Peptides against a protein of PDB entry 3J47. Designs and how they scored, part 59

Target 1, 121 residues: chain A of PDB entry 3J47
Amino acid sequence: IRLTNQLKSLKGLQSKLKDVVEYLDKVINKELPINHTILGKLQDVFNLLPNLGTPDDDEIDVENHDRINISNNLQKALTVKTNDELMVIYISNLVRSIIAFDDLIENKIQNKKIQEQRVKD
Target 2, 69 residues: chain B of PDB entry 3J47
Amino acid sequence: YEEKEESNLAATKSMVKIAEQYSKRIEEEKELTEEELKTRYVGRQDPKKHLSETADETLENNIVSVLTA

## One batch from the design tools (peptide; made by RFdiffusion4, then SolubleMPNN)

Design b2_p16_4_s3 (from b2_p16_4, 9 letters changed)
Fold by OpenDDE base, seed 2:
Structure b2_p16_4_s3 (fold): chain B 121 residues (1-121), chain C 69 residues (1-69), chain A 16 residues (1-16)
Amino acid sequence: as target 1 above (121 residues)
Amino acid sequence: as target 2 above (69 residues)
Amino acid sequence: EEERIEALQELINYLK
């Protein structure tokens, strides 16, 4: 369910971004009038996007950087962090699987011992 | 779309918390494995069962973290 | 740890 919702959100965002690009191209080509309301909303979205290109604001806390599919350089840093997190999750899942298998093995060994005792009686 | 965005935001916050708790969960899993080992030696099934349950909970949390990543 | 490995091997053999 969660993964499906994330995929749907990403697809919706991708479609909306494509529509915005097409609209901007039409405005640049003077095929459509400038819609100030759409431009204002786009500016708000860009302001909420982590600053893609200004190297100068060094101080923005590293913590807020993780959330936004940001511009290529910040996106690379976020991708590295996401990959590290996924790696940790993968290792944790493997460890849990190993423990679950160990418990299963022990249960089977115990069941075998009980059966051997019943055959001796 | 908005509901999924909210879910993704909650998932990201959960992933950060999971990363912080990851080391603790690994240690808890090791402790449960030690209890399982002790249970094998002592013949007491209860500590082993508790270890298995904690390992399963740790796996489920990791799967949820992967799904939220 | 060795006993655990032996138990794992025994489980693998039982599953085969």
Scores: peptide ipSAE 0.410, ipTM 0.846, DockQ to the pose 0.012; fails the geometry check
Fold by OpenDDE base, seed 1:
Structure b2_p16_4_s3 (fold): chain B 121 residues (1-121), chain C 69 residues (1-69), chain A 16 residues (1-16)
Amino acid sequence: as target 1 above (121 residues)
Amino acid sequence: as target 2 above (69 residues)
Amino acid sequence: EEERIEALQELINYLK
């Protein structure tokens, strides 16, 4: 079930990315106007997606370069936030593991003491 | 796709709430560790068991959170 | 804290 859901999500993302690329190509060719709603949703997707390689289009005009830098900074900020959340989860798991290990040690020490007492009797 | 995006947004908001709850759970875990330490000195098994049970519950909740993410 | 670390090390050694 989980793997199937992940695969379905990945396929959906791939299809949406293809649609975005096709839309961007049509906008570049002036065949379609810029849809602000699509761009907003795309920004939301990019904010949720770690660094999908922006195509190395070297020839984007200076004004577009500043906008791309702002977008990259926002993406970086969201990535940092995600990393912080993952770090908190990781630390939490470590703390729980340490406590569970401490309990295991104590149980083992108690069992050893019980065995030593049985040998003396 | 739109329904999934809305679900992901709701899940992200839930994760923020989970992080706050997690901070509280970490504090509860520390309290249990102190009780375990006190129990080691007093030689009573009961406080140590309670600490262990709370630590296990905390661990289980984190595992479920990671699996849901 | 030090006693806890020592106990953890002893547990690790026993599990080996």
Scores: peptide ipSAE 0.398, ipTM 0.835, DockQ to the pose 0.013; fails the geometry check
Fold by OpenDDE base, seed 4:
Structure b2_p16_4_s3 (fold): chain B 121 residues (1-121), chain C 69 residues (1-69), chain A 16 residues (1-16)
Amino acid sequence: as target 1 above (121 residues)
Amino acid sequence: as target 2 above (69 residues)
Amino acid sequence: EEERIEALQELINYLK
């Protein structure tokens, strides 16, 4: 269940990341304005990740120039990217740990069987 | 701003690629674990061990790739 | 062998 849920979450993140990339490409090409909804979704994903060193941006005045919003959106996008990468690394490490644990259990059981055979003899 | 946007786009594309690779690797690992389970039912220990080792190697390569990226 | 399979299944179930 947990592994399946993690995989599902990763797939969801991947899909969202793809959507963000597509949106960013459209913005770069001036085909679409900056979509606040996509940014909001990215923020939601970002909020689900541990705050890696982003200062409490709570105080940055809402009124400042379109350029700051773009920069903040870019920073948020980069942060989301970094978070997604970290999430991927984390899940990979978890999966590797699970495999290693499975191997350890198998080895332990094998060793136990070998010991039981030696005691019978 | 444009340079930063370009950098963010490149970074996002790279991350998508890494995420795709990671997803594929996770699926491969899951398949290996399932095959190991199947092999356990068949009583062939050696194939199970080999599958587990291959899964570990795949995960290691994935981690290294993500860390290098 | 059966015990091994059971333990591995338990581990898999714990991780799932």
Scores: peptide ipSAE 0.433, ipTM 0.838, DockQ to the pose 0.018; fails the geometry check
Fold by OpenDDE base, seed 5:
Structure b2_p16_4_s3 (fold): chain B 121 residues (1-121), chain C 69 residues (1-69), chain A 16 residues (1-16)
Amino acid sequence: as target 1 above (121 residues)
Amino acid sequence: as target 2 above (69 residues)
Amino acid sequence: EEERIEALQELINYLK
């Protein structure tokens, strides 16, 4: 169920991205006027996507560079936050694993003592 | 799509709450470890077993958190 | 903590 939902969401995202690309191409070709609402929604989608690869260093005009930098800074901040959360989870799992291992060690030591006592009896 | 988005949003909110709960769980795990140390000296098996069970539950909760993150 | 590490090491050696 969860994996299927993830796959469905990924497919839906892919379709939406394709539609956005087609829309952007039409805007670039002056076939449609720039819709600020669509661009805002697109930015929101980009901000929700953690690893949209930096589009290659194409000579995009200076005005887009500042907006891209703000978006990149927000994405970077979100990435840092996500990394910090993952790190905390990782450390927690390690600590729990160590405690569980200590308990296993103690159980084994006790079992060994019981066996040694049985051999002496 | 909407159900998954809602689930992801709920999971993200849960992760923030889990981070707070995690700090508390770490403290609980430390207390359990201290109880194990005390139990080693007292020689009673029951407190050690309880500590082990609590550590396992904590580990399981972390694994679930990792899977949801 | 050191005693715990020693006990863990002893257990690891026992499990081997």
Scores: peptide ipSAE 0.390, ipTM 0.833, DockQ to the pose 0.013; fails the geometry check

Design b2_p16_4_s4 (from b2_p16_4, 9 letters changed)
Fold by OpenDDE base, seed 1:
Structure b2_p16_4_s4 (fold): chain B 121 residues (1-121), chain C 69 residues (1-69), chain A 16 residues (1-16)
Amino acid sequence: as target 1 above (121 residues)
Amino acid sequence: as target 2 above (69 residues)
Amino acid sequence: EEEKVKALQELYDYLK
């Protein structure tokens, strides 16, 4: 179930990316007007997506370079936020593991004491 | 796709709430550790058991959070 | 936290 859902999500993402590329190509060719709503949704998706492959630095005009840099900075900020969340989860898991080990150690010490008492007896 | 985006947004909001709850759980874990320390000094087994149980519950909740993520 | 880790390590070494 989980793997199937992940695969479905990846396929959906791939299809959407293809649609975006086709849309961007049509906008570049002036065949379609820029849909701001689609661009906003794409930006939201990019913010949620870890840094997908930087499109190769083809010579896109200087104005596009600044927009790309802003987008990259926003994406970087979102990545940092995600990393912070993951770090908190990781630390929490470590703390729980340490407590579990402490209990295990205490239980072993008690068992050893009980065994030593039985041998004296 | 739109439904999935809405679901992801809701999940992200839930993760923020989970982080707050996690901070509270960490504090509960510390309290259990203190009780365990006190139990080691007093030689009473009951406080240590309670600390262990609370730590286990905290760990389980974190594992569920990671799996949900 | 460091003291807890040390105590756990010492306990682990004792129980081994």
Scores: peptide ipSAE 0.425, ipTM 0.842, DockQ to the pose 0.014; fails the geometry check
Fold by OpenDDE base, seed 2:
Structure b2_p16_4_s4 (fold): chain B 121 residues (1-121), chain C 69 residues (1-69), chain A 16 residues (1-16)
Amino acid sequence: as target 1 above (121 residues)
Amino acid sequence: as target 2 above (69 residues)
Amino acid sequence: EEEKVKALQELYDYLK
């Protein structure tokens, strides 16, 4: 469910960005007038987006240690953090799986002992 | 889309907390394993069941954290 | 961790 929602959000964002690009192309081609209201809202969205590094600014802002999927330069630092988090989650899942198996094995042993006692009675 | 965005934001906040909680969860998992060991010695099923349930919950939380990452 | 895996395997083999 959560992953599906994230994918849907990303697809929605991608679609919206595509619409903006198409709109800008139409404005450049003089097919549509410049809509200042749409541009203002887009600017607000861009300002709220973590610095979509212009391709020229190679400086990884160290402070935004959060999630991978923001623009490439910030993404590199974020990618490292995300990789570390994923490793921790992977290890945690392995540990939990081991515990679950231990419990399953113990339950099976107990069931076997109960069956052996019933056969002796 | 908005609901998913809100979910992603909540997930990001949870990830920061997950790093701290991860160490705590590892400790809780160790405690559960110790309780299973104790349950093997004492022969009481109830502590073992509780340990198994806690381990499962811990796994689910980790999976959700990975999916949110 | 390796000891846990071995113990689980031994227990699995014993229960089989």
Scores: peptide ipSAE 0.447, ipTM 0.857, DockQ to the pose 0.013; fails the geometry check
Fold by OpenDDE base, seed 5:
Structure b2_p16_4_s4 (fold): chain B 121 residues (1-121), chain C 69 residues (1-69), chain A 16 residues (1-16)
Amino acid sequence: as target 1 above (121 residues)
Amino acid sequence: as target 2 above (69 residues)
Amino acid sequence: EEEKVKALQELYDYLK
């Protein structure tokens, strides 16, 4: 159930990303005017996506550079935040793993003791 | 899509709450480890199993958090 | 954390 829900969520995300790409392509091709609301939502989506690769340094004109820099600073800040969250999650998982290993080791010790007792017996 | 965005917003808020809960869970995990240490001294069967189950639940919750993150 | 790792290692060595 949980894995299925995760897969469904991932597929939904993929579909949404595809729609966004298609929209961006239409905007680039000047087929549609730049909708600020859509762009804002897209920015929100990008902010929620931790490691969207830096778009390649294509020669985008100088005027967009300042907006890109603000966006990059915000993205950088969001990336840092995301990295911190991921780090916390990683540490948490590590701690849980260590506890699970401790329990496993203890179980193994008990099993060995039981086996030794059976041999004496 | 709107439901997913709302779910993501809720998930983000939940992540902040999860971070707080995580700090609390870490403390609970420490207590469990201490109980395991105590159980190593005292008794054969029951406390260790309970500790293991609690550790597993904690691990599961972290995995869910990672997958949601 | 290091103490936990040491304890795990000691336990592992004991189980080995």
Scores: peptide ipSAE 0.421, ipTM 0.838, DockQ to the pose 0.015; fails the geometry check
Fold by OpenDDE base, seed 4:
Structure b2_p16_4_s4 (fold): chain B 121 residues (1-121), chain C 69 residues (1-69), chain A 16 residues (1-16)
Amino acid sequence: as target 1 above (121 residues)
Amino acid sequence: as target 2 above (69 residues)
Amino acid sequence: EEEKVKALQELYDYLK
């Protein structure tokens, strides 16, 4: 359920981002006026995205390509963070599995010792 | 979408907490392994059982964390 | 972790 909701949210975000990109391309091409509602929604999305940009780079007239790169870098960093979290969870599960196997092995050893003792008696 | 976003935000916060807890859980797992080793040497079934139970709980929490992620 | 699982499996097989 939770993963499905996260996937749905990600798909929704992806669709919205695609729509924004398409809209921005149309605005750049002067095919459509700037839609303030879309910009407001985009701002809301950006406000929900952690500012991965160092605050100092906000003053530079960095060409539109660099701003896209900063947004991409932020998204990439978030993706990396998510991957790291998944990796940690994976490692944790593996560690728990190993402990469980160690306990099973110990139980088996104990059972074998009990059986050997019964055969000697 | 909003419900999923809220759930995902909660999951992400939980995942950060899980990452911190993961480091702690790894340490707890090591302690459990040490206790199991000690229990093997002491021949007391109780500490070993406790270690096994703690390992199982750690595994369960990791599985829940993976499912939450 | 996989190596640990393999080691545990080998140990289990040895104890079997």
Scores: peptide ipSAE 0.475, ipTM 0.855, DockQ to the pose 0.015; fails the geometry check

Design b2_p16_5_s1 (from b2_p16_5, 8 letters changed)
Fold by OpenDDE base, seed 4:
Structure b2_p16_5_s1 (fold): chain B 121 residues (1-121), chain C 69 residues (1-69), chain A 16 residues (1-16)
Amino acid sequence: as target 1 above (121 residues)
Amino acid sequence: as target 2 above (69 residues)
Amino acid sequence: SLEFELLQTTKEYAEK
């Protein structure tokens, strides 16, 4: 179930990325004007969330530019939230690893002491 | 997609809860490590073992949280 | 810090 949901999310992201690529291709081919605001927001989203789906830059009329900007800001905020969550998970895993390592060291020290005692007996 | 979105939303909510629990677990893990250090200085093995066990439990919970996320 | 404590524990282990 969890893996399936992750796979679905990944597929959704892949589809969105494909749309972004298609938009970028249209811009490169001068079929659409370069929307610097959309690109900037998209870049911000990528910087905040390496694996977040970017909104597809469709041919949005100038009137929808504000809506796109709002959507990008929302996406950025969601990306930041996701990044914060990932950071917390990463820190937690690191802390657990450190504790586990500390315990391993202590166990090794104890084992060495036991062996030294056995050699003295 | 809708089922996955709902599952992801539930997972995200669970992740927020897990993040809070994780923060608390990190603090508990730090306390256990301090107890282990104290035990090393005092030469008592039991507090160190308890710290190790708590650290392992915290690690397991984080792994489950990562898997849920 | 936890890292410092871990390093100290490691040093103690290495000395034994």
Scores: peptide ipSAE 0.437, ipTM 0.839, DockQ to the pose 0.015; fails the geometry check
Fold by OpenDDE base, seed 1:
Structure b2_p16_5_s1 (fold): chain B 121 residues (1-121), chain C 69 residues (1-69), chain A 16 residues (1-16)
Amino acid sequence: as target 1 above (121 residues)
Amino acid sequence: as target 2 above (69 residues)
Amino acid sequence: SLEFELLQTTKEYAEK
């Protein structure tokens, strides 16, 4: 179930990225004017998610453009939330690793003290 | 798409709960570290061992959280 | 990097 949902989300992202690439290609070829609002939103998404692919936005009616913008904002918000969650998990793992390392150091110090006592003895 | 959105929302709520549990575990880990510090100062082995065990439990819970995420 | 530095500090402490 989880893998299937992840795959579906990935497929949706892939389709959206394909659309952005197509739009960017049309802009590069001067077939369509640069939509500054779309480009700005895409840049924001890329800044928040540097590894996310590019969707093509060219052929959709004004109402669809607003819906696409809303969808993109929602996706951005979800991505930010996901990033925050990942950061929390990362920090937690780091803290646990630090504590484990501290315990290892203390164990080594104790072992050294035991060895020194045995040599005196 | 709607089913995925619902699933993502549920997953996000679960992650928030996990984050709260993790925060509590971090606090428990700090307490164990303080006990180890005190034990190190007093020369008693028992408090240090207890701190190490609590740290290990906290680490295990984080690993499980990462595997579940 | 921070974990590595912590590990190094721990090693230095264990050597003393």
Scores: peptide ipSAE 0.425, ipTM 0.833, DockQ to the pose 0.016; fails the geometry check
Fold by OpenDDE base, seed 2:
Structure b2_p16_5_s1 (fold): chain B 121 residues (1-121), chain C 69 residues (1-69), chain A 16 residues (1-16)
Amino acid sequence: as target 1 above (121 residues)
Amino acid sequence: as target 2 above (69 residues)
Amino acid sequence: SLEFELLQTTKEYAEK
């Protein structure tokens, strides 16, 4: 269920991004006025899609910050925030995994000791 | 899509809270690991088990946070 | 560090 919802959301986002790109191209070409609602939604999408890039992606974000409009700056800022959050989550998971492995190893050691005792009896 | 967006928003708020609690969880994990280490050396299983349980809980919370992110 | 302890535990387990 959760994975399916995520996939659906991702597909929706992809479609929306395509629409936004098309819209942005039209705006750049002065064919259409800027739709603020679309830009707002795009920002929301970027906030939802953290670029799981390495901290070096902060540099990419800085370069993009120089090139694109106020809307992109906000999206970039949100992306950075999201990346930070994801990093924290990742580190936390890693730490938990390490602890779990440690416990597993200890359990194995104990089991081995029990087996050795049984062989001696 | 709207339902998912709402879920993601809620998740993001939860992530902020998780980030705040993250430091505490890390400390708790360390404490459990220390207890486990002590238990390993002393041959007492109970403290180690408690540490493992806390670590597992911390891991689970992190996984949920990642999935919500 | 926790990692170090884990490594030690793993090593001890491997030796048994």
Scores: peptide ipSAE 0.446, ipTM 0.841, DockQ to the pose 0.014; fails the geometry check
Fold by OpenDDE base, seed 5:
Structure b2_p16_5_s1 (fold): chain B 121 residues (1-121), chain C 69 residues (1-69), chain A 16 residues (1-16)
Amino acid sequence: as target 1 above (121 residues)
Amino acid sequence: as target 2 above (69 residues)
Amino acid sequence: SLEFELLQTTKEYAEK
């Protein structure tokens, strides 16, 4: 279920990106007038999706650098948060593994005791 | 898409809660280990089994958390 | 400690 939902979201994103590219191409070719509302929505989407390497924007005006820096800072913060979460999960798994190992050892000890008792009988 | 978004939102909320639950799970794990130690000393199997089961449950919850992250 | 308990369990296992 979760994986399927992730795939569906990814596919939807891919389709949307394709539509955006097609629209942008039409605007560049002067086949369609520039729709400011659409461009604004696209900008919002890009702001929400910081990791989308937009390839070809030549004139990176100074304002875009600040946005990129903000995006990078947000990405860095998210990365740090993710790393912390992964670390906690790792430690938890390690602790659980140790407990499971201890239980395994105890089970083996018990089994040996049972076998020894059987030999004495 | 909406169903996936809802699932992701639920997962995110779960992750926030996992941090809080993690501390509790660690404490529960310690308690189980202590019970196991006591069981070893007394030679009774029942407390040890209970400890093992709780440890397994804690492990399962961590695995689910990892899968959700 | 968990480590101490694990060590003791391991020792007991080795002695059997």
Scores: peptide ipSAE 0.442, ipTM 0.831, DockQ to the pose 0.013; fails the geometry check

Design b2_p16_5_s2 (from b2_p16_5, 8 letters changed)
Fold by OpenDDE base, seed 5:
Structure b2_p16_5_s2 (fold): chain B 121 residues (1-121), chain C 69 residues (1-69), chain A 16 residues (1-16)
Amino acid sequence: as target 1 above (121 residues)
Amino acid sequence: as target 2 above (69 residues)
Amino acid sequence: SLQFELLKTQLEYALQ
């Protein structure tokens, strides 16, 4: 469900971006007048989006670490964060696997003891 | 799209909570291992089973967290 | 006992 919703949101965003690009191309070609309302909304969206393309601002604002790597510089910091999160998840899974393995070993040992007792009886 | 956005926001909040819960789950896992050790000396079936079940639950929660990330 | 010790070692390694 969650993954499906994320995919749907991404697809919707992709479709919207495509529509915007098509609109912008038509405006550049003077086929359609500039819709100021649409442009304003797009600008608002871009302002809310992590700064993708600004090369110069070295100041990675620390606060937005939790959001998925959409923007390149912010994306690097976000990539590091994502990598750290993935590492934690990996370690957690490993620990759980180890515990499960330990339980399996113990079960096997118990089974062997039961069999040995049956042979003695 | 709005439903997905809400789901993503909820997932993000859940990830922060998962980090805190993860530390707690690690401790719970350790406790289960100790119970398994005790069960090895005193009693065969019940404490070991409980430890295994708790470890499995912890694993499931981690998998869900990974899928949510 | 040996298997449990091995598991502990793996856990310790994972925590590093």
Scores: peptide ipSAE 0.444, ipTM 0.827, DockQ to the pose 0.018; fails the geometry check
Fold by OpenDDE base, seed 1:
Structure b2_p16_5_s2 (fold): chain B 121 residues (1-121), chain C 69 residues (1-69), chain A 16 residues (1-16)
Amino acid sequence: as target 1 above (121 residues)
Amino acid sequence: as target 2 above (69 residues)
Amino acid sequence: SLQFELLKTQLEYALQ
């Protein structure tokens, strides 16, 4: 369910971006008038998104380094955070697996000892 | 799309909470390992079983966290 | 014991 919702949102965003590109191409060709309301909302979205397009190198503002895959530089920082979280989860799962395996081994050893005692008697 | 955005926001908040819970779960896992070790020395089956159960609960919580992420 | 040591090594690697 959660993955499906994320995929749906991403597909919706992709479709909207495609529509905007198509609209801009038609405006450039003087085929259709500009929808100012859609452009204004898109501009607001771009302003909220970390600077995707202009790789001006210098001001890597350190603060917004957190987790969300927002566009290019901020997106990269967020990707790194997500990777770190996934690594922690992976290691935790591995640790639990090892503990469970150790318990299994000990149980097998105990069972073997019980069987050996029964055969001696 | 709006419902998905709300779901993503809720998921992000949940991830922060998961990080805190993860630290606590790691400590719980260590406690289980110590109890298993003690049980191995004492030869009593009960402490070892308790350690195994706590490790399993910790693993389950991690899996749920991965599925939520 | 060996599995715990391996797990510890993995944790140390992940913390780097």
Scores: peptide ipSAE 0.469, ipTM 0.839, DockQ to the pose 0.024; fails the geometry check
Fold by OpenDDE base, seed 4:
Structure b2_p16_5_s2 (fold): chain B 121 residues (1-121), chain C 69 residues (1-69), chain A 16 residues (1-16)
Amino acid sequence: as target 1 above (121 residues)
Amino acid sequence: as target 2 above (69 residues)
Amino acid sequence: SLQFELLKTQLEYALQ
């Protein structure tokens, strides 16, 4: 469900971006007038988006590094953070698996002892 | 789309919290393993079972955290 | 005991 919602959101964003590009192309070709309201909203979105092209990627506050890998440099830092998080999850799963395995081994040993005792009896 | 975005935002906030909880869960998992070891030495089945259950719970929480991430 | 120690070692390695 969560993954599906994320995928749907991404698809929606992609569709919207495509529509914006198409609109901009039509404006450039003088087929449609510039919609100032849409452009203003788009500019606001771009301002909120991590700067894709500015070399000063180093000044992007650490707080934004935890957010989804949208931009390549920010995406790289975010990718590192995401990788670290995934690593933690992986380790946790491994630890749980190990504990479960240990319990299974112990149960098997106990069962074997019980069987040996029953045969002696 | 808005509902999914809201869900993703909530999930992201949950992931940050999960990261903190994850460190705690790792410690809880270790404690469960120690209890299992103690149970092997004492021959008491109950502490071992409890450790196993706690480990399973910790694993489940980690899986939920991954799904939230 | 040996299996538990092995598991512990694997966990320690994964934590690295």
Scores: peptide ipSAE 0.475, ipTM 0.844, DockQ to the pose 0.019; fails the geometry check
Fold by OpenDDE base, seed 3:
Structure b2_p16_5_s2 (fold): chain B 121 residues (1-121), chain C 69 residues (1-69), chain A 16 residues (1-16)
Amino acid sequence: as target 1 above (121 residues)
Amino acid sequence: as target 2 above (69 residues)
Amino acid sequence: SLQFELLKTQLEYALQ
């Protein structure tokens, strides 16, 4: 369900972006006037997006390196963060598996002892 | 679309919380393992079972965290 | 006891 919802959201965003690109192309070609309302909303969206384009501004706030998905430079930092989070989850799963395995081994040992006692009996 | 976005945001927040909880869960898992060891010596089956259950819960939470990530 | 120690060692290794 969650993955499906994320996929649907991404598809919706993709469709909207496509519409914007098509609109911008028409405006560039002077086929349609600029819809100021749509452009304003897009500008707001772009302002909320991590600055994709200008590699040059030095102060890449190192702090946001931990967040995975947003935009290219920030996206790289975010990708690193996501990788770290995935690693932690992976390790956690391994630890849980090891504990479960230990319990299984103990249960088997106990079962063997019970069986041996029954045979003596 | 909005419902999915909200779900993704909630999932992201949950991941941060899971990271914090993960450290705690690891410690809880260790405690359960110690209890299992103690139970093995004392002959009380219940502490061992509880440790196993806690370990399973910790694993499940980690899996959910991975799926959310 | 030995199995538990082995498990602990594996956990420690995984945490590194």
Scores: peptide ipSAE 0.459, ipTM 0.835, DockQ to the pose 0.019; fails the geometry check

